# Designs tried in a protein design run: peptides against a protein of PDB entry 3QIS. Part 323

Target 1, 334 residues: chain A of PDB entry 3QIS
Amino acid sequence: PSLELSRREFVFENVKFRQLQKEKFQISNNGQVPCHFSFIPKLNDSQYCKPWLRAEPFEGYLEPNETVDISLDVYVSKDSVTILNSGEDKIEDILVLHLDRGKDYFLTISGNYLPSCFGTSLEALCRMKRPIREVPVTKLIDLEEDSFLEKEKSLLQMVPLDEGASERPLQVPKEIWLLVDHLFKYACHQEDLFQTPGMQEELQQIIDCLDTSIPETIPGSNHSVAEALLIFLEALPEPVICYELYQRCLDSAYDPRICRQVISQLPRCHRNVFRYLMAFLRELLKFSEYNSVNANMIATLFTSLLLRPPPNLMARQTPSDRQRAIQFLLGFLL

## One batch from the design tools (peptide; made by RFdiffusion4, then SolubleMPNN)

Design b2_p28_7_s1 (from b2_p28_7, 14 letters changed)
Fold by OpenDDE base, seed 4:
Structure b2_p28_7_s1 (fold): chain B 334 residues (1-334), chain A 28 residues (1-28)
Amino acid sequence: as target 1 above (334 residues)
Amino acid sequence: MEEELEEARKIREEMEKEIKKEREELAK
């Protein structure tokens, strides 16, 4: 069996978080026998491609003289955004198109990724006064390393943040402030806020706005801005309530005094974001007659975002643990 | 609760000042 491929080199320029890109090519059975094709893992790989890449179809049968279109889909989800922002991974891959009882065909994937504030740590974002797209990649790496070290120092309660660092970190990420300030000003009376989904085009414009500061004002509907906040919180590599405090939050869920003590032990940026969000959500709840938002809905929604189980415990979360997590947040909303 | 609200208010006011300052610096 043999295949003819219309293209073997693919370039994905300006790949962005949550923006699907597609490149297509054709494979043709120029042989006289039916053939089965599949994308196969390289030596030592478990998958035929990186997590941000997909082939569709990834396998199939071709009759003699049959042609099929294959789509190469590049999509950066929350699962790939952090490693691409850091430059740990890149928009580069090699695909192996295997023909059963035939040859291997190599496809080269290349391109560039544009960093996003989505999937960046709260600590790093607190050090970024400029939009992330204006920050050199080399400086992003340094900011992430420094942010990790400052988080560790803060958790250890060892050194007061040395006020001598030439630029004081922001109290909260500017991106969170922009989203929440917009919602506070314009969305408190918005019916079905956080219940109605945003528009995908508006979400992309909001993401691009936060990443570039263009336009100067957040575009889109209140629903899209609200959903962008949820996406932002979901994409955080470390949730607003650090994984280390997860169990203590559950254990304290019915004691409001202990809950506040647990929150006081968060790293400064995480604590500030938590308090800022809770203050906004409490304000939103005052307008429940207008926006149809209630504390149980908000607590249920934000619990999965703010109080995520550590990766090692994700598979073990009980209904009781979920209820405790909700109760923990309710103690800050009521 | 009042202390937490006051802290959140301070955060908002500080962020407004910082963002305004940064915008003024970028406009020069």
Scores: peptide ipSAE 0.246, ipTM 0.828, DockQ to the pose 0.732
Fold by OpenDDE base, seed 2:
Structure b2_p28_7_s1 (fold): chain B 334 residues (1-334), chain A 28 residues (1-28)
Amino acid sequence: as target 1 above (334 residues)
Amino acid sequence: MEEELEEARKIREEMEKEIKKEREELAK
């Protein structure tokens, strides 16, 4: 069996968070026998491609002289955004197209990723006074390393020795401030806020706007701005409530005094973001007669974003743990 | 609860000043 491939090299330029890119090619059975094709893992890989890449179809049969179109889809989700922002992963892969009883055909995937404030740590974003696209990639790496060290010092209650030489970090990321300030000004009377989905085109415009500028006004509907806030919180590598405090939040869920003590132990940026979000959500709840938003809906929605179980405990989360997590957040909304 | 709201108010006011400053720096 043999195949002819119309293309073997694929370049995905300017790959962005949540922006689907597609490249197509054709495979043709130029042999005299039917063939089965499949994309197969390389040696030591569990998957035929990286998490941000997909082939469609990834397998199939071709009769003699049959041709099929294959789509290579590049999509950076919340699961790949952080490792691409840090440069730990890159838009590079090799696909192996295998023929049963035949040859292997290698496809080269290359390109560039454009960093996003989505999927970047709260600590790093508090140090980024410029839009992320204006920050040199070398400086992004340094900011992530420094941010990790400051988080660790904060959790250990170590006084930062060197308050004097580095630019004072922002109290919260400018991106989250812009989103919440917009919602505070324009969305308090918005019916079905956080219940109605945004428009995908508007979400992309909001992401691009926050990555490239410090807008005076965020583009799009209040629903799109609200969904962008949810996407931002979901894409955080470390939740607003750090994984180290997860169990303590559950254990304190019915004691409001202990809940506040747990929040006081968060790193400064995480604590500030939490307080800022809770203040906004409390303001939104004052307008419940207009916006149809209630504390139980808000607590249920935001608990999954703000108070995520550590990866090692995800498989063990009980309905009781979820109810305790909701109760913890309710103590800040009521 | 009142203390947490006051801290959030301070955050908003400080961030508004910082963001204004950073917009002015980006426009140069």
Scores: peptide ipSAE 0.556, ipTM 0.942, DockQ to the pose 0.821
Fold by OpenDDE base, seed 1:
Structure b2_p28_7_s1 (fold): chain B 334 residues (1-334), chain A 28 residues (1-28)
Amino acid sequence: as target 1 above (334 residues)
Amino acid sequence: MEEELEEARKIREEMEKEIKKEREELAK
């Protein structure tokens, strides 16, 4: 069997978080026999492509002289955004299109990724006074390394930060401040806030706005701004409540004094973000008659974002653990 | 609880000043 491919080289320029890009090509059976094609893993890989790439269809049959269109879809989710922001991964791959009882055809995927404040650590963002797209990639790497070291020192209750020549970090990321300040000013009376989805186009505009500028006003509806906050919190590599404190939050869930003590042990940026978010959500709950938002709904929604189980415990989360996690947040909302 | 709200208020006010400063720096 043999195939003809219309294209073998694909370039995905300016790949962004949550922005789907598609490139298409055709494969044709120029042989005299039916053939089965599939994308196969390389010798050392478990998957035929990187997590941000997909072929559709990834397999199929072609009769003689049949042609099929294959879509190569590039989509950076929350699961790929952090490693692309750091430059640990890149928009580069090689796809192996295998023909059963035939030869392999190699496809080259290349491109560039544009960093996002979404999927960047709270610690790095607190040190990042400029929009992320204005920060040199080399400096982003340094900020992430420094952020990790400071988080560890904070958790270990080690020596007060030497007032060394490093610029004072922001109290919270500018991006989260902008989102929450907007919602505080404009969305407290918004009916069905956090219940109505935002518009995808508006979400992309909000992300691009936060990545490239420090806007006076965030574009889009209150629903889109609210959903952008949820997306931001979900995309954090380390949740607002650090994984190290997860179990202690569950254990303290019914003791409001211990809950506050646990929060006091968070790294400064995480603690500040938590307190800032809880203050906003409590303000939002004062307007429950207007916005139809209640403490149980908010606690349920934000628990999965703020108080995530460590990756090694994700598969073991019980309904009881989830209820404790919700109860922990309720103690800050009531 | 009042202390936590006061800390959140201080964070908000400090951030508003910092954000204003950074906007002024980006505009130069």
Scores: peptide ipSAE 0.548, ipTM 0.940, DockQ to the pose 0.819
Fold by OpenDDE base, seed 5:
Structure b2_p28_7_s1 (fold): chain B 334 residues (1-334), chain A 28 residues (1-28)
Amino acid sequence: as target 1 above (334 residues)
Amino acid sequence: MEEELEEARKIREEMEKEIKKEREELAK
């Protein structure tokens, strides 16, 4: 069996978080026998492609002289955004199109990723006074390293070494401030806030706006701005409540005094984001008659974002753990 | 709760000043 491929090299320029890009190519059975094709993992890989790439279809049958279109879809989700922002991963891959009892065909995927404030750590963003697209990639790496060291120093209660040249970090990421300040000003009376989804086009505009500028006004509907906040919190590599404190939050869920003590142990930026966000949500709840938002809904929604189980806890959060996590957050909303 | 709200108020006010400064720096 043999295949003819219309293209073997694909370039995905300016790949962005949550922006789907598609490239198509054709495969044709130029042989005299039916053939089965499939994308196969390379040696030692578990998957045929990186997490941000997909082929559709990834397998199929071709009759003699049959042609099929294959879509190569590039989509950076929350699961890939952090490693792409850091440059640990890149928009580069090699796909192996295997023909059963035939030849392997190699496809080269290349391109560039544009960093996002989404999927960047709170600590790095607190050090990032400029929009992320204005920061040199080399400096992003430095900011992440410095961020890690500061987090460790904070957790260890080490006196900050008087690193006499480091600019004072922001109290919270400017991106969080912009989103929450917008919602505070314009969305407190918005019916079904955090319940109605935003528009995908508006979400992309908001992301691009936060990545490239410090806007006076965030573009899009209040629903899109609200969803952008949820996406931001979900995409954090470390949730607002650090994984290290997850179990303590569950254990303290019914003691508001212990809950506050647990939050006080967060790194400064995480603690500030938590307090800032809780203050906004408390304000939003004062307008429940207008916005139809209640504490149980908010606690249920934000608990999954702010208080995530650690990745190494392969154990699915039990219904009891989920209820404790919700109760923990309720103690800050009521 | 009042202390947490006051801290959040301080965060807002400090951030508003910093963001204003950074906007002015980006406009140059």
Scores: peptide ipSAE 0.552, ipTM 0.941, DockQ to the pose 0.860

Design b2_p28_7_s2 (from b2_p28_7, 12 letters changed)
Fold by OpenDDE base, seed 3:
Structure b2_p28_7_s2 (fold): chain B 334 residues (1-334), chain A 28 residues (1-28)
Amino acid sequence: as target 1 above (334 residues)
Amino acid sequence: MEEELEEAEEIRKEMEEEVKKEREELAA
């Protein structure tokens, strides 16, 4: 069996978080026998492609002289955004199109990723006074490494934060401040805030706006701005409540004093973001008659974002753990 | 709880000034 491929090299320029790109090619059975094709993993890979890439269809049968269109879809989700922002991964892959009883056909995927403040750590963003697209990629890597080291030092209570000659980090990411300040100013009376989804086009505009500028006003509806905040929190590599404190939050969930003590042990940026968010959400709850937002809804929604189980425990989260997590957050909303 | 709100308000004010400054620096 043999295939003819219309193209073998694919370039995905300016790949962005949550923006789908598609490239298509044709495969044709130029043989005399039916053939089965499939994308197969490389020798050391568990998957036929990187998490941000998909082939559609990824397998199929071709009769003699049959042609099929294959779509190569590039989509950076929350699961790939962090590693692409850091440059740990790149828009580079090789697909192996296997022909049963035939040969392998290699497809080269290349391109460039445009970093996003979404999926960047709170620590890095607190050190990033400029929009992420204005920051050289080399400096992004350094900021992430430095941010990791500072987080570890902070958690270890070892060295007083040497208020050394480095530019003072922001109290919170400017992106979080912009989102929350906008919602605070314009969305407190918004009916069904955090209940109505935003528009996908507006979400993309908000993301692009935060990645490229420091807007005075965030574009889009209050619902889109609210959803952008949720997406931001969801995309964080480390949740606002660090994984290390997850179990302590659950264990303290019914003791408000211990809950506050646990929060006080967060890294400064995480603690500040938590306090800032809780203050906003409490303000939002004062307008419950207008916005139809209640503490249980907010606690349920934000708990999954702010107090995520560590990856190793995610599969083991019990209903009791979820209830304790919600109760923990309720203690800051009420 | 009052202290937590004061801290959040301090964060808000400090960030308003920082964001303003950084916006001005980007426009220059």
Scores: peptide ipSAE 0.592, ipTM 0.948, DockQ to the pose 0.829
Fold by OpenDDE base, seed 2:
Structure b2_p28_7_s2 (fold): chain B 334 residues (1-334), chain A 28 residues (1-28)
Amino acid sequence: as target 1 above (334 residues)
Amino acid sequence: MEEELEEAEEIRKEMEEEVKKEREELAA
């Protein structure tokens, strides 16, 4: 069996968070026998491609002189955004197109990723006074290392290092402040806020705006701005309530005084983001007659974003654990 | 609860000033 490939080298320029890119190529059976093709893992890999890449179709049959179009789809989700922002992973891969009883054909995938404030840690964003696209990649690496060290020191209740030598971090990320300040000013009377989805084009404009500028006004509808806040919180590598405090939040869920003590033990940036979000959500609840938002809906929605189970416990989360997590958040909304 | 709202309002005001400053620095 033999295949002819129209292309073997693919370049994905300016890959962004949640922006689908597609490159197509053709494979043709130039042999005299039917062929089965499949993308196969390399010798040391469990998957035929990296998590941000997909081939469609990934397998199939070709009769003699038959041709099929294959789409290579690049999409950076919340699952790949953090490792691409840090430069731990890159837009580079090698695909192996296997022909049954035939040859292997190698495809080279390359390109560049443009960093996003989405999927960046709260600690790094509090140190990032400029838009992420204005920050040199070398400085992004340093900010992540410094952020990890500060989180550990804060959780260990180690004496704050002398605030005197480095630029004072922001109280909260500017990106989350911009989103919440916009919603506070313009969305408190918005009917069905956080219940109506945003527009995908507007969401992309909001993400690009926050990655490249400090806007006076966020573009798009209040629904798109509200959904962008949810996407931001979902994409955080560490949730607003750190994984280390997850179990303590569940254990304290029916004691409002202990709940506040648990929140006081968060790293400064995480604690400030939590307090700032709860203040906004409480203000939004005062307008429930206009916006149709209630405390149970908000608690149910935001609990999954703010109070995520650690990855090792995700498969073991009970309905009781979820109810305790909701009850914990309700104690800050009521 | 009142203390938590006061702390959130302090955060809001401080961030309004910082964001204004950083916007001015980007325009220069």
Scores: peptide ipSAE 0.588, ipTM 0.947, DockQ to the pose 0.844
Fold by OpenDDE base, seed 1:
Structure b2_p28_7_s2 (fold): chain B 334 residues (1-334), chain A 28 residues (1-28)
Amino acid sequence: as target 1 above (334 residues)
Amino acid sequence: MEEELEEAEEIRKEMEEEVKKEREELAA
């Protein structure tokens, strides 16, 4: 069996978080026998491609002189955004298109990624006074490393951060402040806030706006701004309530005093974001007659974002653990 | 609870000033 490929080199320019890009090519059976094609893992790889890439179809049959279109889809989800922001991963891959009893055909994937404040740590964002696209990539790496070390120091050592000669970090990420301030000003009376989905185009505009500027007003509907806040919280590499405190939150869920003590042990930026978000959500709940938002809905929605189980425990989360996690958050909303 | 709201208001106010400053620095 043999194939002819219309293209073997693919370039994905300016890849962004949650923005789907597609490149297409054709494969043709130029042989005299039916053939089966599949994308196969390289030696030592578990998958045929990186997590941000897919082929569609990834396998199939071709009769003699048959042609099929294959789509190469690049999509940076929450699962790939952090490693691309840090430059640990890049928009580069090699795909192996295999023929059963045939040859291997290599496809080269290349491109560039544009960093996002989405998928960046709260610690790094508190040190990032400029929009992320205005920050040199080398400085982003340094900010992430320094942020990790300070988080560990704050969790392990109740030592006050020595107010050394470094620029004072922001109390919360400016991106969180911008999203929440907008919702506070314009969305408290919005019917079905956090229940109605945003528009995908508006979500992309909001992401791009926060990555490139410090807007006076966030573009898009209140629903899109609300969903952008949810996406931001979901994309955090470390949730607002650090994984180290997850079990303590569940164990304290029915004691509001212990719940507050657990929150007080968060790193400063995480604690500030938590308090700032809870204050906003409590304000939003005062307008429940207008916005149809209630504490149980908000607690259910935000618990999955703010109080995520550690990756090693995700598969073991019981309905009881979920209820405790919701109850923990309810103690800050009521 | 009042203390937590006061802290959140202080955060909001400090951030309003910081964001204003950084916006002015980007426009310069």
Scores: peptide ipSAE 0.586, ipTM 0.946, DockQ to the pose 0.841
Fold by OpenDDE base, seed 4:
Structure b2_p28_7_s2 (fold): chain B 334 residues (1-334), chain A 28 residues (1-28)
Amino acid sequence: as target 1 above (334 residues)
Amino acid sequence: MEEELEEAEEIRKEMEEEVKKEREELAA
């Protein structure tokens, strides 16, 4: 069997969070026999491609003289955004197109990723005064390292060492403030807020706005801004309520005093974000006659975002644990 | 609850000032 490939080198320029890019190529069976093709893992890999890449179709049959279009889809989800923001991963891969009883054909994937505030830690964002797209990648790495160390010190109740000549961290990420301040100003009377989906185009504009500060005002509908806040919270590498406190939140869910004590033990940025969000959500609930938002809906929605089970416990979350997690948040909304 | 609202309002005000300052620095 033999294949002809129309292209073998693919460049994905300016890859962004949640922005699908596609490159297409054709494969043709120029042989005299039917063939099966598949993308196969390299010797040391479990998958034929990196998590942000997909081939469609990734396998198939070709009759003699048949041609098929293959789409190479690059999509950075919440599952890949953090490692791309840190530069731990890059928009580079090699695909192996295998022909059954035939040859291997190598495809080179390259490109560049544009960092996003989505999937960046709360700690790093609190240290980031400028838009993330204006921050050199080397400085992003330093900010993540410093942020990790400060989180650990905060959790250990270590006395802040002399804050060296580093700028004072923000109380909350500017991106969260921008989203919540917009919603507070413009969305408190918005019917079906957090219930109606945003527009995908507007979501992309909001993400780009937060990443670049262009435009100066957050674009899009209140629904899109609200969904952008949800996406932001979902994409956090560490949830607003740190994984270390997850079980304590569940255990305290019916004692509001203990709940407040648990929140007081969060790292400063996480605690501030939590309090700021709860204050906004309580304000939103005052307008329930206008926005049709209720505490149970909000608690249910935000619990999955703010109080995520640790990765090792995700598969073990019980309906009781979910109810306790909801009850924990309800104690801050009511 | 009152203390938590006060803290959240302090956060809001401080962030409004910080974001304003950053915008002024970007415009200069």
Scores: peptide ipSAE 0.329, ipTM 0.860, DockQ to the pose 0.747

